# Peptides against a protein of PDB entry 8HF1: the designs that were tried, part 182

Target 1, 320 residues: chain A of PDB entry 8HF1
Amino acid sequence: NVMLYATKPTEVMVSFPHQEQVLTVTRLISAEIEKFYVSLDLMNIGVQPIRRSKSLQCLRDPSKKSFVKQLFNDFLYQMKEYGIYAASIAIISLIVEFDIKRRQAETLSVKLMHRTALTLCEKIRHLLVQKLQDMTYDDDDDNVNTEEVIMNFSTPKVQRFLMSLKVSFADKDPKDICCLVFVERRYTCKCIYGLLLNYIQSTPELRNVLTPQFMVGRNNISPDFESVLERKWQKSAIQQFRDGNANLMICSSVLEEGIDVQACNHVFILDPVKTFNMYVQSKGRARTTEAKFVLFTADKEREKTIQQIYQYRKAHNDIA

## One batch from the design tools (peptide; made by RFdiffusion4, then SolubleMPNN)

Design b2_p22_2_s1 (from b2_p22_2, 10 letters changed)
Fold by OpenDDE base, seed 2:
Structure b2_p22_2_s1 (fold): chain B 320 residues (1-320), chain A 22 residues (1-22)
Amino acid sequence: as target 1 above (320 residues)
Amino acid sequence: VEKEIPEDKEVEEALKEEEAKR
């Protein structure tokens, strides 16, 4: 019962400038996705045979197109919120997903739909990688994973987050660190994890200090779509964090579902706190005596964020 | 007392140092 612990973490804010990344590449990518949506709406994928298996609500044809659009919309969100570098990692997850869906396709029309989506993702990946390489005179893939490239192609929010990690953890003992990073979306966990791996490897002061993991919420919508491998991986990641083999855990709304993690000394809220439950649960993990609870906010949203946190504090005090 | 959430001074100082190096 996380609500019973009167945690008094030090609450601080990190403000970041609102910068819209006005890059030609992001406009090109958005326009290619929009053209793809028009083509996708015109695709006749046929009437899928309703397999009478009582448990699998056979997602009607609109749901397969809807799922494709959802993945690209989530990608566009990640590109906007985290930047081009994060988008170059996020697109790989789409490639993997559409390749699985292509192989699992029961009809040629559905196979073709997922193949077309995959081809678009490969084009997007190439455009992103090329843009990252434009800053590096060398064609070597390793050169795009430098601290400089990561920082230059990240949004101000991600830049401030990476700086906050560097300031907070540079040259510290890994054993003294128990950090949670909260993000809004499931797919963001993998994206920020990949970004952090590359950033930590490129940052000498963090390379032997931070060992990241990520945890994704149980998809309440369809437990059947979580591969047995993904469930095993999540259990392993949680266990590594409990055993101290990982000291930074990236989480989405997972904690709202009652996943018990250890007491942490640092909690970073990278995305806006949208629910009272997320506020209480995330703050309730900052249980050490010197625990720090860090909120990231755009300068323009600072006042609104403060007001929302005061409302949540009041509501929490009325229940406690 | 509705204490305002303070800015993280350590991050603010580090940012000023990076801006001064540019």
Scores: peptide ipSAE 0.356, ipTM 0.864, DockQ to the pose 0.756
Fold by OpenDDE base, seed 5:
Structure b2_p22_2_s1 (fold): chain B 320 residues (1-320), chain A 22 residues (1-22)
Amino acid sequence: as target 1 above (320 residues)
Amino acid sequence: VEKEIPEDKEVEEALKEEEAKR
C-alpha cells in the first residue's frame, strides 16, 4: 500500500481593494446600453418561427431580444469586474457574435435589430480605445497594449492577478509550469486570454515563460451556435496543454466536460468559489508536491470567503 | 485545527514595493 500522501496544495489568499470604477466612459457606455434596451423593447420583430431545435431556450425567447440583452449584460459585468482594458477585448467578441447573428437573420426586422446592436458595439469599442489612448501620445492601437496601460485600466482584482503571475513565474523555465486559472463565466475565459496575451508580450520576464490557452464550456444555451471551429479550437487547446505547448489554461467549467488535464503546480481561482464541486475539482488539479492554490478575494469578502473554504474543506474531509 | 488561509506574502511584498515607487 503506497499511501500516496496526497500532498495538500499550499492554499494562499490574495486580497484586493473593492474599487468601483468611477470613470465617465463607463457611465456613458452603461447609459448607451440602457438607452438601447429601451429601444430594443419597442422593436417589433414579429413572431419568430420556433425552430424545432430541442433546446429549451428557443422556447423562452422567440424574439431573440433576451439573448442580445444577455451579451450586453455579460459585457457590462466584464467591464465592472475586470476593467476598461478587459472590456476593450470583450467588446470584440460581441461584435463578432452580432455580425454572425445579423448574417444568419431570417427576417429583415431581426437583421436590423442585430445591426443596431453591432453599431452600438462599434461605438462602445471606439469609446474604450479612445480612453486607453488618453495615456499614450500616439493614436496607434498597438501603443494601448503596454504593461502600464493594461495595469492602469484593469480593476484591482486583475492588477493583483497579473502581479501574482509576475511574482510566481518571472524568469522560470516554461517546462516547470503547469497553471490553471479558473473564472466564473465562459466569456471571461476568452477576455482574460486576450488580456494575458498582450500582458505577456509587454512583460519581458514572462514573454518566453508563459504560453496561455483557454477553454470554454459547451454552450448549453445554443448548441447550434457552437461552431465546428469552436469545438476544434477547444480540442486543439486541450492538446496543446497536454503536450506542454501551453502551460497556462484559463477555464470556467472544465470539469463538467470530463476534460482530463494533467496534474498542475499552480491553480488560480480568479473569481469567487460558488460551489463545493468547483472547490474540490479545482483544488484536486493542484497535485504536485509544490502545488499552490491561490484564491482571489475582495477585502470586504475575505471573512466570508475564508468561512466558505473551511466549510468546503470540512465537507471534503467528511467524504474522503 | 484547519489552518487559516494566509495572505500570499510574496505578492504582498511586491505590492508594497510598487506602492513605495509611486
Scores: peptide ipSAE 0.355, ipTM 0.862, DockQ to the pose 0.788
Fold by OpenDDE base, seed 1:
Structure b2_p22_2_s1 (fold): chain B 320 residues (1-320), chain A 22 residues (1-22)
Amino acid sequence: as target 1 above (320 residues)
Amino acid sequence: VEKEIPEDKEVEEALKEEEAKR
């Protein structure tokens, strides 16, 4: 029972300015996705004449459109919350998912739907990469993965997060680091992982210090081949973190009951703490003597965040 | 006394140093 151990980590806050990064490119991308939703709603999926075979396929077709919209909505959220650089990584995950779904498509109409979604993702990827390149003064350096590009095209939240990592871990011994990063959404784990790989590789003080991994909660009820690969990868990532081959783990807030992650010395809460359970579970991982628990908040939400944490502390003390 | 959640001073100092270099 994680509640019984009165872990007293040092709780700190990192505030960031609430900048609505209204870049022209983000508006263009949002408008292209909205146009695609209109087109997607007009697509007749499964309205082929009911040939007498298996009524179950037609009932699943509306759920396929909903899933496509969910992936683009999650992308739009990541672009807003983490910035253009994180979005350039997030779009690759959508490309992979839509290509797999296109190959698995049982009907030509479903295949076409995933193909149109894929074409939009490639257009979005080009718009993002072009915008990342436009700030490189040297036309010859196609490397959009520099520390400067990552920082300039990240939201203030991500900038403060990366700074917090640099300050906390620069030139430290990798064996002395056990870090958890909590995010709200499962898809955020992958894009923040990719961002961190590039940032660490571009930051000399971190290159041989931090080895990131991520884990995605088992919300994929689908017994599909993808779920088997994801489960194998998740088991491998957890094992690497247990063995000390990885020292930073990115997790979604839904740590499944039974993922016993070791005691950590750093816990970063990158997204707002929405539930008491998330607060107790995440804070309960900061168990070492000098454990640090870091909360990220927008300046405008600081007071509300503090009040919410006090309510959670009180509720935790009333149960203890 | 509900201890206020302090700002991370190390991060705040590092930000001031970066802003002073620009």
Scores: peptide ipSAE 0.363, ipTM 0.865, DockQ to the pose 0.760
Fold by OpenDDE base, seed 3:
Structure b2_p22_2_s1 (fold): chain B 320 residues (1-320), chain A 22 residues (1-22)
Amino acid sequence: as target 1 above (320 residues)
Amino acid sequence: VEKEIPEDKEVEEALKEEEAKR
């Protein structure tokens, strides 16, 4: 019961300017996705054979189009919230997902729908990579993963987060570090993990200090499609973090599932805290005497964020 | 008096140093 240990971590805030990166490439990508939605609505995918899931939930045909739109909407959100560098990593996850669904398609019409989505993802990937290369004089793919490229093509939120990691952990003993990073969305965990791998590898002060892992909550959409591979990955990632082979864990709503993670000395809340439970659970992981609990907020949302945290502190003290 | 959540001074100082180098 995480509520019983009233550890009082040091709560701090990191403010960032709310700047929308208005790049021509982001407008082009958004327009291509909107055109694709119009074409997708016109696609006749026919009546699909009812896959009887064990739960008797009929996957209705509208759910297949809706799922494709959800993945692209989540991608657009990540591109807006984290920047075009993070988007170049996020698009790979869509490519993998649509290729799997294309291969698993029971009808030619569904196979064609997923193929069209895949072709759009490949075009988006090319546009993103080309834009990252515009700052690099050399055509080598390895040149897009520099600290400079990552910082320049990340949002102010991600820039402040990376700076906070560098300031907090530069040249420290990896054994003294136990860090949690909380994000709102499942897909953001994989995206920020890929970004951190590249950033840590490009930053000498962090390369031998931070070893990241990620944990993704259970997919509420289809427990049957949670691949045996994803469940194995989660178990392996948790075990590596318990054994000290990883010292930074990226999490979404995973704490709501009762996954017992070790006591941490740093907790970063990258996205806005939307629930009292998320606040109590994330803060309850900062258990060391010198533990820091870091909140990221846009300057425009600072007052609203402070008021919300005061309400959560009051509610937590009234239960204790 | 519920103490205001302070800005992270270590990050604020590092940002000022980077802005002064540019």
Scores: peptide ipSAE 0.359, ipTM 0.864, DockQ to the pose 0.773

Design b2_p22_2_s2 (from b2_p22_2, 11 letters changed)
Fold by OpenDDE base, seed 2:
Structure b2_p22_2_s2 (fold): chain B 320 residues (1-320), chain A 22 residues (1-22)
Amino acid sequence: as target 1 above (320 residues)
Amino acid sequence: VEKEIPEDQDVLEALKKEEALK
């Protein structure tokens, strides 16, 4: 029995400058969302007809307004954490969701609520796209999906992540790459996936090297909201990653439950490691020889992050 | 800047001392 000594991955920290990119456009978008929340609170959507569907959670009026606010709060978080380029992709997910909810609305009042949210999302999308275009001096090539535009309109964290991918994988054989990217939130998976597709396509050194996919954890999805399409997509994405047709998988932290993904040579943690379980599970996927486990931290949080990693290492050694 | 995370706190403190002497 060759005990394959699971070679401990090399733990790497990538530091980035903490710049609050307070663009005028981000302030304007935040102010429009806050005005919308005031209007939303004043909307009388009426008592929802008690659908006898056994999910107790759908019964109360506050749940629909709360869900709308949650989506916009998640968008604001993504715009802050990843930048306005990522936000231009993230807003599309809101547009799709609110259009579905508008079509599924049982009452005129609920339909109007989702229509108002959708109208705001289209305004936000226009403001974001316009801001991305303002840097393209050439009127003729409205291609906001260049490496330059992506980099300039991404947060320092995302810039360092993209640079780390380019340095790590430029001109490598795609077969030698098995990469995981962990993010905290479900909607971030789709956003970062869209960003990576555009970045890889604009970066010659990566275009034929990286094939990204994304996976959303099962548990955070109310089975009622998990479209048959999303389940099919998730199953297909996992299979493509297992078959080597994709070599980079973006996943939310919910990999806790039993998704047997292959041993990876690179694991990137794009968002802060908030839990011991997230640390152990994500690090536990970096199992190949010379595997790297890469953390991203703001320079100001570097020491605190290191201390947290030492605490997690100690706790892991005490259980092992 | 990409840096390996030191093995423990003592190694981190040693590295900080070396950086302060440069």
Scores: peptide ipSAE 0.344, ipTM 0.738, DockQ to the pose 0.094
Fold by OpenDDE base, seed 5:
Structure b2_p22_2_s2 (fold): chain B 320 residues (1-320), chain A 22 residues (1-22)
Amino acid sequence: as target 1 above (320 residues)
Amino acid sequence: VEKEIPEDQDVLEALKKEEALK
């Protein structure tokens, strides 16, 4: 019995320049969010009724203010890490969430808090869309979804990721592609999915090649608020990827939850690998003979990232 | 630029020495 030693995936590093894009619009948005936090801290929303939900978090923030701050902090992170184009998609997810929370509000004070947050999100959306339109002479929303606009308003990390996808998959047979894209945060899955849909539609070489889906882990924070819709979406997305109706899957740390996906030929790690488990589990999905495992790093962090990968390789070889 | 990650630290150091000699 020749044990077909599963061929180790080729590990590739893509470096990108560290550019702090200090745009005037990003500074304005950050200042508006900080001003909102000061106003939010002054809001008297009263003691919220402790629903006997088993979620440990209802005990930590009865005010729901920390949840509002978390969503805006996640947005600020996405704007910084992925750029203003990704932020224009990410803000829509906040609008949807705050509208749901506004409708579900048990008190007028909580309803007003979510309304104020929603009004700020609409202002932020307008500022982002206006900035994307500065490159287009036409006010049409479709003109902001071009390959050029997406690339120019994305961070160097996202630019290198999109270029790596284009080079890797241009004019290939969709059946020969099984791609995973790992991101750190739950909300990043949705904004990168929306960005990829627009990028693929604007890129002729990818339009009939890549069919993306996204998968988001259970919200450990509030399993009771995980919408029946999100669970249905996750099950449908996984099934489409298993059936080959989708060939690119964007995942957060969901594979740690025991969700089994097929063997892939490409695995992209868009965010820094922070844990040994993430490294082993994500790399362990690249199981085909020509499988690639692609890491993205800032040029300044390249050496530190390589040393961390060698430590993870050593630790993996000592256990295997 | 996509670069393959060298097998180990010794290979990386060897490649850096070769790049510094070019």
Scores: peptide ipSAE 0.341, ipTM 0.730, DockQ to the pose 0.092
Fold by OpenDDE base, seed 3:
Structure b2_p22_2_s2 (fold): chain B 320 residues (1-320), chain A 22 residues (1-22)
Amino acid sequence: as target 1 above (320 residues)
Amino acid sequence: VEKEIPEDQDVLEALKKEEALK
């Protein structure tokens, strides 16, 4: 009966103001993506032969247009939820993806579509970097990764998350830290990882304290060469976290897939808890003595979030 | 503001009443 001695983590809620940072650059980028969608719908890519491969891949748009729209919709979500600094990192992942798809294109029309998407990503990257530089008096590219620039161009949610990390881990021994950060989307793992690398490097109290790593869920991996690299990366990332060479792991719903990680002393839920399974699995990782389970909520959604947590606690106690 | 989520809903209602009286 190993279940009887599970130390319950302290459940903590961090509230943030619901401010839509309506920057002119964010409106311009959204309008450029909408114009691109109109042009994309007019592109004649031809009917790609439905490769009747028995895998669920047959449900993707045979023109590959839906995949292009999905990547830009995920980018727009990240820009809205995490801010323009996080968006400057997220756009690099789209550039890499569209360059790979352009090189793998079987037809000239598909190659042209991915080239047009890539050209838009480079324009978006330029607009984001220029806006980050507007706060730096010095034209040095190295000056856009300061604690001040990261904080000023992040959403209130991300600002409160970074402040909570600084307060929780400043000047601590790295060996005493075992932290998980949960996010909803796989692309957010890479984006928040890049943001944390720059924030930790710019924050003296964290520079030698936190070593981040990230994991991406298996369910969305394309079967190609990327799937082998991503599988190797996941194995290496898990091993580094088990060996204590990394002490902060960013993950999506990957832990629902039965990835065994050690007991953690901190679990941060950066995005809203949408399912009972996510609540139980993420909370079940905070198993050390004095472990903390930290939720982030908008002030407007605070009461609704509390009520949802009480419903999940009740449901969990009825099963235990 | 970082706040602990109370174990019981009755404790949350009591804390809300105390905060409204301050």
Scores: peptide ipSAE 0.312, ipTM 0.651, DockQ to the pose 0.093
Fold by OpenDDE base, seed 1:
Structure b2_p22_2_s2 (fold): chain B 320 residues (1-320), chain A 22 residues (1-22)
Amino acid sequence: as target 1 above (320 residues)
Amino acid sequence: VEKEIPEDQDVLEALKKEEALK
């Protein structure tokens, strides 16, 4: 009976300044999305045949317009929360999704709707990339992926996260690292993964140290081909992380779905802890003797965050 | 700056008092 003394991880808080830096480009993008919403509301896409696809997504929006708005709202959230560099990666996920939906469109009107959304995404991508290039002397696409560009066009939260990674893992043995990064949203998981790939590649101290992977929550609702590919990707990513071929895993709420991930020495919570279950499940992955559980908070929300953590600690101790 | 989260509310209040005296 090795009583694995569940050594409580060291809980660390990283504070960041709240910057409402509204760049001109972000205002322009937001205005273009709002204009698109007005046009989208005027689009007559007809009554879609209710295919009995057991996907609750098809049941929730027979018009498919709310789904289009959800993707752009998620993009706007990511641009605000993570910055324009992360947004330049996040927009690619929208482009891919709208292109798939355009190809799968059963009606000309739905095809046109997704085409219009796709055209807007390409315009947004161009505006973002152009703004990233304003800091580079050379017009080559590779020049936007420097440590400097990533850092300057990221929010203070993301800047602090990248700094914490660099300080925590610079020149370490990759085998000694088992890191989880929790994010709230599925698309955030992908854009932070892309950001980390570029940051690690541009940072010599991390290039041979960190090998990131990502996993997104199961869309339990759609038996569609996309959900099968996603399930295959999740299984592969988890296996790579178990085998030590990846040592940093970016997760959404996947751990609530009973996916067993190994004990980690670092757990980063990039987004606010919204639920007791998220706190317990994420913290419960930091199980090594020197494990760290790192929270990111705006300076203004620091006290409220600490109080919420104390409430969760108390509730956890009352159940244990 | 990384700061360890104090163990409890009493420790947090003690630290706030020490920071206010500096």
Scores: peptide ipSAE 0.353, ipTM 0.750, DockQ to the pose 0.092

